# Ledger of designs, part 107: peptides against a protein of PDB entry 1MQS

Target 1, 223 residues: chain A of PDB entry 1MQS
Amino acid sequence: ILKMLFLNKDLNNNDNITTITDDIFNQQEIIWKVLILDIKSTATISSVLRVNDLLKAGITVHSLIKQDRSPLPDVPAIYFVSPTKENIDIIVNDLKSDKYSEFYINFTSSLPRNLLEDLAQQVSITGKSDKIKQVYDQYLDFIVTEPELFSLEISNAYLTLNDPKTTEEEITGLCANIADGLFNTVLTINSIPIIRAAKGGPAEIIAEKLGTKLRDFVINTNS

## One batch from the design tools (peptide; made by RFdiffusion4, then SolubleMPNN)

Design b2_p20_4_s1 (from b2_p20_4, 9 letters changed)
Fold by OpenDDE base, seed 3:
Structure b2_p20_4_s1 (fold): chain B 223 residues (1-223), chain A 20 residues (1-20)
Amino acid sequence: as target 1 above (223 residues)
Amino acid sequence: SLTLIEKIGLKTNKEFFSLL
């Protein structure tokens, strides 16, 4: 999140948010930015950062994407929003209206290919593609596949997930159980993993469920 | 070195600009 607020620049490795923001504040000229959020991302930001942290990161104003926002044509904007058609259309409309000087688009989760193509197409039509500086998936949905293999020892998991007779409900239930097991494992490691999963299958379902659990946990721990 | 999250983010970024 801090990297996003600093336009995805490299930050010094420090475990303390305050130290990171202080170091950046002292070493670099602050670029003032607008932060555009939705309801979901507002909760995420609020769980990790204080208002003072946003200020130290150069966020002068933060607003909801759906609310009326004053044009700031000389100010760069950071979007941190859900990957939805609605949000894409709003971003493109903001681009058309020259709402901001630069657009740093960060999606809270993976942007589907169809929406990526839609965004690119709409941006191309505007003729203002030069104002789009970044389009990032801020995978708050952590996907890490490290070579360390562990088993949750769930009986017949592979068979259940690959049997064509298995219902969607059964798959979803099993994926939830797997996600619970993974969540417990993550908690024991005391590290938030990056989650990697193949798209379009049970792995994606598991990754999504695990990500949600981790987010909820982080929110609850920082409260 | 980039974290995995950073690598994934960069992938989307590259894909987007390749479509423009």
Scores: peptide ipSAE 0.351, ipTM 0.807, DockQ to the pose 0.494; fails the geometry check
Fold by OpenDDE base, seed 2:
Structure b2_p20_4_s1 (fold): chain B 223 residues (1-223), chain A 20 residues (1-20)
Amino acid sequence: as target 1 above (223 residues)
Amino acid sequence: SLTLIEKIGLKTNKEFFSLL
């Protein structure tokens, strides 16, 4: 997250947040930026950083992507939002309107190829591709509650998965979302976990999906 | 060496700009 706030520059990861922010604040000229979030990423940021940390990272204003935002054409913007068509369309609209000087786009999870192509196509049509500085997948769609515990913050997941009225399609969809979140967590931790799940239920489905994602990833990265 | 997430980020970034 801090790396994102510093425009994905190299940071010395061995220090606590305060030390990192203080060192950067003292050693480098602070670039003041706007941070554009959605509901999910707001929770993610809030779980890891304090308001003072954002300020030290040069975040002057943070807003929701769906909120009406005033143009700041001389200020760079960091987007940290879910990889959705809706968010892409909003970003492109912001680009068209010259809402910010530069666009650092960070998606909370993997951007599907079709959406990547859509974003690129729309940006190309605007003629303002030079304002797009970065497009990153951060894989930070989870909430850190404590050092060894995290949550995906999926609304009523337990209830939905255990409700006998829930359809197979709904369960499958939810399990896929959970697996995606877990996959992102694994990537963030940079360690391949031993997966343990209860048998005969949604947990097993999730574990299988996660295992597949991890295997596919390992194959694709070693290629 | 780049972390796994950094490699992914760079890949996406590279792919995006290649499509422009």
Scores: peptide ipSAE 0.368, ipTM 0.839, DockQ to the pose 0.633
Fold by OpenDDE base, seed 4:
Structure b2_p20_4_s1 (fold): chain B 223 residues (1-223), chain A 20 residues (1-20)
Amino acid sequence: as target 1 above (223 residues)
Amino acid sequence: SLTLIEKIGLKTNKEFFSLL
């Protein structure tokens, strides 16, 4: 998250957030930026950073992507939002309207290829592709509750998975979402976990899906 | 060495700009 707020520049120190922000604040001229969030990413940011941390990172204003935002044509913007068609369209509209000087686009999770292509196509049509500085998948679609504890914040996941009235399709869909969230988490921690799950239930489905995603990723990253 | 996230981010970034 901090790296994103510093425009994905290399941060040298594995120190705590405060130390990092203080060091950067003291060593470099602060580039003031706008941070555009959605509801989901707001929760993620709020779980990790305080308002003071945002300020120290040069975030002068933060707003929801769906909110009416005043143009700040001389200010760079960091988008940290869900990879949805709606958000892409809003970003492109903001680009068209010259709402900000530069656009650093960060998606909370993996951007599907079709949406990547859509974004690229729309940006290309605007003739303002030079304003797009970055497009990143951050894989931060979770909330940090404790230093080593996270939540996917999937509403009623336990209830849904254990309700006998829940359909197989619903379970499968939910398991896919959970697996995606876990995958994002694994990528964030930069380690491949040993996956252990109970057999014969949703946990096994999730484990299988996650395992497949991890294997595919490792193969694709090593190629 | 780049973290996994950094590698993925860079990949997506590269792919995006290759599509422009």
Scores: peptide ipSAE 0.350, ipTM 0.830, DockQ to the pose 0.657
Fold by OpenDDE base, seed 5:
Structure b2_p20_4_s1 (fold): chain B 223 residues (1-223), chain A 20 residues (1-20)
Amino acid sequence: as target 1 above (223 residues)
Amino acid sequence: SLTLIEKIGLKTNKEFFSLL
């Protein structure tokens, strides 16, 4: 998250958020930026950072992507939002209107190929592609509740998976969503886990999906 | 060395600009 707030520049691997922000604040000129969030990413940011941390990172203002935001044409913007068609369209509209000087786009999870192509196509049509500085997948689709604890914030997941009235299709869909969230978390930790799950239930389905995603990722990044 | 998430981010970035 901090790296994103510093425009994905390399930060010194100090473990303490306060130390990192203080060091940067003292050693480098602060680049003031706008942070654009959605409801989901707001929860993520709020779970990890304090308001003072945002300020020290050079965030002058933060707003929801769906809110009516005032133009700041001389200020760079960091988007940290869900990879949805709606958010892409809003970003492109902001680009068209010259709402900000530069656009650093960070998606909370993996951007599907079709949406990536859509974004690229729309940006190309605007003739303002030079204002797009970054398009990153951050894989921060989780909430940190306590140290070493996190939540995917999937409502009623346990109840749904254990309800005998739930269809196989619904179970499969939910398991896929859980696996995606876990995948994002694993990537954030930067460690490949050993996955173990109980056999014969949703846990196994999730484990298999997650395992496949991780294997595919390792293969693709080592090639 | 880049973390796994950074590598993915860079890949997406590269892919995006290749489409432009």
Scores: peptide ipSAE 0.365, ipTM 0.836, DockQ to the pose 0.653

Design b2_p20_4_s2 (from b2_p20_4, 8 letters changed)
Fold by OpenDDE base, seed 1:
Structure b2_p20_4_s2 (fold): chain B 223 residues (1-223), chain A 20 residues (1-20)
Amino acid sequence: as target 1 above (223 residues)
Amino acid sequence: SLTFIEKIGLETDKEFKSLL
């Protein structure tokens, strides 16, 4: 998250958030930026950072993507939003209106190819592609509730998985979704976890799916 | 060196730029 707030530049500090923000605040010219969020990403950011951390990272103002926002044509913007058609259209509209000087687009999860193509097409039509400085998938689709606890915030997951009326397809789909979220979380933490799951239930299915994803990832990274 | 997640994240940028 901090890296995103610093335009995904290399941060050479293994230190605590406070130390990193203090060091940058003291040593480097702060680039003031606007942070554009949606409801989901707001929860993510709020779970990890305090308002003071945002300020120290150069975030002068933050707003929701769906809110009416005043133009700040001389200020770069960081978008940290869900990869949806709606958000893409809003970003493109902001680009058309010269709402900000530069656009650093960060999606909370992987942007599907079709949406990537749509974004590229729309941006190309505007003739302002030079203002799009970066498109980045952050894979921050989880909420840190406690230092050692996180949630994917999947609505009714427990109910769905334990309802005998739930179809196999629904269970499989949900388990895949959970595994994807966990995979993204693991990548964000940058450590390979020991997976522990209760046997004989959805947790085991999820664990197997996650294990497969991690194995595939390791294989692809070593290749 | 870029972390794994950083490498993955940057692939989107590369793909995006290739489509422009």
Scores: peptide ipSAE 0.406, ipTM 0.837, DockQ to the pose 0.636; fails the geometry check
Fold by OpenDDE base, seed 4:
Structure b2_p20_4_s2 (fold): chain B 223 residues (1-223), chain A 20 residues (1-20)
Amino acid sequence: as target 1 above (223 residues)
Amino acid sequence: SLTFIEKIGLETDKEFKSLL
């Protein structure tokens, strides 16, 4: 998150958020920028950062992507939003309208290939691709509740998984979503976890899916 | 060394730029 707020520049210190922000604030010229969020990413950021942290990172204003936002054509914008068609369309519209000077697009999770292509196509049509400086998948589709506990904030996940009326298809779909979220979390932690799951239920399904994703990722990144 | 996120981010950015 901090790297994102600093336009994905290399941050040298593994210090706490406050120390990092203080050091950067004191050592570098602050680039003031706008932060555009959605409801989900707002929760994520709020769980990790304080308002003062945003300010120290040079965030002068933050707004929801669906809100009417005033043009700030001389100010760079950081988008940190869910990888959805709706958000892509809004970003492209903001680009078309020259709402900001530069666009740093960060998706909360992996952007599907079809949406990536859609984004690229729409941006190409605008002729303003030069204003899009970065497109990143941040893999921060979770809320940090405490240092060693996080939540994917998937609505009614427990209820759905334990409701006898839930179909196998629904369970499988939900398990896939959970596994994706956990995968994103693991990537964020930058460590290969030991997966512990209860046997004989959805947790095992999730664990298996997650394990597969992790194995595939390790293979692909080491190649 | 780049973190996993950084590596993925770079690839996504590369892919995006290649599609422009």
Scores: peptide ipSAE 0.365, ipTM 0.814, DockQ to the pose 0.638; fails the geometry check
Fold by OpenDDE base, seed 2:
Order: structure tokens, then sequence, then C-alpha cells
Structure b2_p20_4_s2 (fold): chain B 223 residues (1-223), chain A 20 residues (1-20)
């Protein structure tokens, strides 16, 4: 999240949020930005950051994407929103209206290919693609509390997935462990779930592994 | 070096730019 607020620049993650924000605030010129959220991403941000952290990150104002927002054509905008058609259309409309100087688009989870293509097509039509500086998938759904949330309580999963030293093999292994845990949970519930996962990330890997395990189980049970 | 998640994010950006 802090990286996003600093336009996905490399940050030294070894320090606490306060130290990071203080160091950046003291050592670097602050770029003032607008932060545009939706309801889900608001919960995500609120779970991790304080208002003072946003200020230190250069967030001058924050607003909901569906709210009427005043044009700030000289101010860069960070979008941190769910990957939906509705949000894409709003972003494109904001682009058409020159609402901000630059657009840093961050999705809370993986943007499906069809929506990526739709976004690209719409942006291309505007002739203002140069204002889109980044399109980024953050994969932060795990931070948002959902009404029926459960945890496998696998220690250090997030740290492992976000450590630059973690190998592909280690990631694959972790995803397999998570899939095993989910499989066991499914068996305990005694109901075959509909699996939904963000594409392009660990969640997709887990979903594929889980799907395979479930298919194999069904085949073996029917045999 | 980039994390796995960061690499995925950058790939999305790369794909987006390739579609423009």
Amino acid sequence: as target 1 above (223 residues)
Amino acid sequence: SLTFIEKIGLETDKEFKSLL
C-alpha cells in the first residue's frame, strides 16, 4: 500500500510505516496526489494506514470514485479501486474530462483480461493514453474483512509472497500448502465450493491447484 | 529485486501498454 502511495517506487520495507513515511517525507520531495477509493479499498486503507500516514505520503485529498469530484487538472491521481467495469468506465470518464494530470491506476485485485482490453480500448479512443502512467494489480483482498471470512492461519504466507528473495519454487510450494488447507476445509464443510480467484497471481495458482484436487477427489470418489 | 506480486503488477502494466 505504501508503495502504491509513492507511485509504486521501491521502498525499504524493513522499517515500520512511520519510519518509512518519515524518511520519505524528510528525504524526498513530496508529490501531492489525490487518492480515489471505493468502499472496499477504503476498508483496506483504513486497516493499514492512519490519516497522518496518508498525509505523509502526499495524499492531499481522498474521495470515493462514485462521488462527484472536482477537477484537479494539475494534480496526479492514484486510483485504488476494485477491478470492475463500472470503475473502469468512471476512470475513463475522468480521463476524458481531464480531471487530473496523471493517472496511476491500482486495482485491489487482478484485472481480468477482458476488462484490461476494455480499459485499453477506451483509453485509446480518448487519445489521452499518455496520462495513464500505471495500471497495477495490488492483490490486497486479504486485508479486507468479509462477512464470511476465514483464515487457514498459515504463518508468514504474506511475507513469503512479498519477499523478493522468495523463489518461484517456494511460492509454488506455499500455494500448494494453501490449496491443501482449503481442500481440507472443503471436505470438512462437505460441500463443493464455487472457486473464485483473482487472475495472474497466487490466488489463481491456488485456485487451479484446489480445482485439480477437487476434480481428482470427485473422480476417485465416483470410481 | 521485485517481489512476486510486484512482478505480476508490472506485467499487467506491460500488457496494458501493449494494447494501446
Scores: peptide ipSAE 0.394, ipTM 0.827, DockQ to the pose 0.511
Fold by OpenDDE base, seed 5:
Structure b2_p20_4_s2 (fold): chain B 223 residues (1-223), chain A 20 residues (1-20)
Amino acid sequence: as target 1 above (223 residues)
Amino acid sequence: SLTFIEKIGLETDKEFKSLL
């Protein structure tokens, strides 16, 4: 997260947040930026960083992507948002309106190829592709609740999975989302887990999906 | 050195730029 706030430049990862931010702040090498969030990423940021941490990282203003935001044409913007068509369209609209000087786009999870292509196409049409400095997948679609514990913060997951009125398609979709979130979390932790799940239900579906993703990843990275 | 996540992020960036 801190690296993202410093435009994905190298930071000393051995230092705590306070030390890193204090050192940068004291050296007067701070670059002021705007941070654009959605509801989900706001929770993520809030679980890890304090307001003072954001300030010391050079975040002068943070706002929700769906909110009406004032233009700051001389200020670079960091987007940290969910990889959705809606958010892409808003980012492109912000680009068209010259709302910020530069755009550093960070998606909370992996951006699907179709949406990547859509983003590229829309940006290309604007003629302002030079303002898009970075497009990153951050794999931070989880909430840190306490040390060694996290949540994907999927609303009503238990209720949805246990409601007899829920369709198989809805269950499958939810399980896929959970598996994606877990996969992203595993990548962030940089540790391959042993997967254990109850058989005969959604947990098994999730486990199989996650296992497949992990196996595919290991195969592709070791080649 | 870049972390694994950073490498993936860079690939996304490269792919995006290649599509422009």
Scores: peptide ipSAE 0.387, ipTM 0.829, DockQ to the pose 0.576; fails the geometry check

Design b2_p20_4_s3 (from b2_p20_4, 7 letters changed)
Fold by OpenDDE base, seed 4:
Parts: sequence; C-alpha cells; structure tokens
Structure b2_p20_4_s3 (fold): chain B 223 residues (1-223), chain A 20 residues (1-20)
Amino acid sequence: as target 1 above (223 residues)
Amino acid sequence: SLTYIEKIGLKTNEEFKSLL
C-alpha cells in the first residue's frame, strides 16, 4: 500500500510504516497527490493506514470515485479501486475532462483481460494516454485487522456458509470468491502458504480451490 | 528480487502500454 502511495517506487521493506514515512518525508520533497477510492478499497486503506500516514505519503485529499470531485488539473491522482467496468468508465471520463495532471491507476485485484483492453481502447481514443503513468493490479482486496490477521470482509460469509437453506451453487460461488481473495492475499505476502482448513465443509472447498490457483500460478510464473 | 505482486503489477503495466 505504501509503495502504491509513493507511485510504486522502491521502498525499504524492513521499516515500519512510521519509519518509512518519516524517512521519505525528511529526505524527499513531498509530491502531493489525490487518492481516489471506492467503498471496498476505503476499508482496506483505513485498516492499514492512519490519516497522518496518508498525509506523510503526500495524499492531500482522498475521495470516493463515485463522488463529485473538484478538478485538480495540476495534481496527480492515485486511483485505488475495484477492477470494474464502472470504475474504468469513470477513470476515463476523469481523463477526458483533465480532472488531474497524471493518473496512477491501481486495481484492488486482477483486472480481467477484457477490461484491460477496454481501458486501453478508451484511453487511446482520448489521445491522452501520456497522462496514464501506471496501471497496476495491487491484489489488496482485504482488510488488516491486526498483525498477521486479515479479513476479506465478505458480508455474511459465515451465515451463508452455515445456513442449511443455502444452495450448493451459492456455496460454491462464495467459496470461489473467498479463494480469489485468499489468492490475492498470498500474492501480496509473497510466500507459499501452508493451508490449514477444517475437513468436510466449505473451508475444505476453499482450500482446494486456493491450492489449485497457487499451483497454477507457480507453474505459469516459472515458465 | 521482486515480489509476486510487483511482478504482476509490472506485467499489467506493460500489457496496458502494449495495447495503446
């Protein structure tokens, strides 16, 4: 997250948030930026960073992507939003209107190929592709509740998985979503996890799906 | 060494640039 706020520049990973922000604040001229979030990414950011951390990272203002935002044509913008068609369209509209000077686009999870192509096509049509400085999949679709503990913040997941009225299709769909979130988390942690799950329930289904995703990823990245 | 997320981020960025 901090790396994103510093425009994906190299940061020393061994320092805590305060040390990193203090060092950068003291050593470099602060580049003031706007941070644009959605509801989901707001929760993620809020779980990890304090307002003071955002300020130290050069975030002068943050807003929701769906909110009416005043143009700041001389200020660079960091988008940290879900990879949806709606968000892409809003970003492109902001680009068309010259709402900001530069655009650093970070998606909370993997951007599907079709949406990537759509984004590229729309940006190309504007003739303002030079203002798009970065497009990244951050895989930060989770909330940190405490050190070494995180939540995917999927509403009513426990209730849905334990309700006897829930259909197998609904369970399977939810398990897939959970597995995707866990996969993103694992990629962020940058280590191969030991997966522990209770047997005979949804947790096992999730574990199997996650295991498959990880195996496929390792195979694809080592090729 | 780049983390997995950094590698993916770079890939996405390069793919985007290639589509422009």
Scores: peptide ipSAE 0.303, ipTM 0.806, DockQ to the pose 0.646
Fold by OpenDDE base, seed 1:
Structure b2_p20_4_s3 (fold): chain B 223 residues (1-223), chain A 20 residues (1-20)
Amino acid sequence: as target 1 above (223 residues)
Amino acid sequence: SLTYIEKIGLKTNEEFKSLL
């Protein structure tokens, strides 16, 4: 998250959030920027960072993407939003209106190819592609509730998985979604986990799916 | 060295640039 707030530049500090923000605040000219969020990303950011951390990272103002926002044409903007058609359209509209000086677009999860193409097409039509400085997938689709605990915030997951009326297709789909979220979390943490799951239930299915994803990823990154 | 998430993010960025 901090890396995103610093425009995905290399941060050389392995220190805690406070130390990193203090060091950057003291050593470098702070680039003031706007942070545009949606409801999901707001929860993610709030779970990890305090308002003071945002300020130290150069976030002068933050707002929801669907809110009426005043133009700040001389200020760069960081978008950290869900990869949806709606958000893409809003970003493009903001680009058309010259709402900000530069656009650093970060999606909370993987941007589908069709949406990537849509974004590129719309941006190209505006003639303002030079203002789009970055399109980045952050894979921050989870909430950190405690330093050692996180949640994917999937509604009614337990109920769905334990309801005898739930179809196999629904269970499979939900398990896949959970595995995807966990996979993204692992990528964000940048550490290969020891996966522990209860046997004989959906947790085992999820663990197997996650294990497969991790193995496939490791193989693909080492090639 | 780039982290896993950084590699993925950069890939998306490069793909986007290639589509412009």
Scores: peptide ipSAE 0.339, ipTM 0.819, DockQ to the pose 0.622; fails the geometry check
Fold by OpenDDE base, seed 3:
Structure b2_p20_4_s3 (fold): chain B 223 residues (1-223), chain A 20 residues (1-20)
Amino acid sequence: as target 1 above (223 residues)
Amino acid sequence: SLTYIEKIGLKTNEEFKSLL
């Protein structure tokens, strides 16, 4: 998330949020940006960041994509929204209206090929493709609800998953460890959870592993 | 060095650029 707020530039992943924001503030001039969210991504952001963290990241204002927003034609915008046709149409409309100076589009999960093509087609028609600086899938379709989930060292997991030096084997191993941790948590709560995970990323791998563990457990317990 | 998530994100970005 922090990387997204800094326009997907490389950040030192070994530091906490405060250290990262302070280092950037001290080393570089803050680029003020607008953050555009939807209901789902608002919950995601709120679960991991404080308002003060957004300010330190240069977010001058944040708004919902569906609400009326004032034009800021000299300010770059970061979109962090669900990959839907509705959101794509709104982004394109904002582009047509020159609502912001630059557009950094981040989807909360994998953007389907048909929607990617639709976005590209609409942007091409506007003749303003140069304003679209980035289109990324962040795979952040999750909510951190409990501090205990944070205690699973999600930060370290995130760092490992985002380290280019991390091997596929290490990722698979980490996902297995996370699934084991989640499985243990589920057993402690003594309830079968509804598993929700974004498709196409580590979350899906974890969900699959967790699902398998739960199925095996239920079968073995009923057997 | 790019993280796994970053690599996926970059792929989408490159695909988008190729469609323009």
Scores: peptide ipSAE 0.325, ipTM 0.796, DockQ to the pose 0.413; fails the geometry check
Fold by OpenDDE base, seed 5:
Structure b2_p20_4_s3 (fold): chain B 223 residues (1-223), chain A 20 residues (1-20)
Amino acid sequence: as target 1 above (223 residues)
Amino acid sequence: SLTYIEKIGLKTNEEFKSLL
């Protein structure tokens, strides 16, 4: 998250949040930025950072993507939002209106290829592609509740998986979503886990999906 | 060395640029 707030520049990851922000605040000129969030990413940010941390990172203001926002044409913007068609359209509209000077787009999870292509196409049509400085997947689709505990914040997951009225398609879809969230979390931690799951249930489905994703990723990134 | 998330992020960014 802090790396994102500093426009994905390298940071010393061995320091705590306070030390990092203090060092940067004291040693470097702060670049003031706007942070644009959605409901989900707001919860993520709030679970990890304090208001003072945002300020020290150079965030002058933060707002929701769906809310009316005042133009700040001389200020760079960091988007940290869900990878949805709706959010893409809003970002493009903000680009068209010259709402900010530069656009650093960070999606909370993996951006599907079709949406990436849609974003690129729309941006190309605007003729303002030079203002799009970055498009990144941050894989921060979770809430930190405690230092060693996190949640994917999927409502009623246990109930849905154990309800006899739930269809196989619904179960499969939910398991895929859970696996995606876990995958994102693993990538954020930057460690390959040993996966253990109970056999014969949704946990096994999730474990298999997650394992496949991790294996595919390792193969693709080590090449 | 780049973290896993950084590698994917860079890939997405490069893919985006290639589509422009």
Scores: peptide ipSAE 0.316, ipTM 0.807, DockQ to the pose 0.648; fails the geometry check

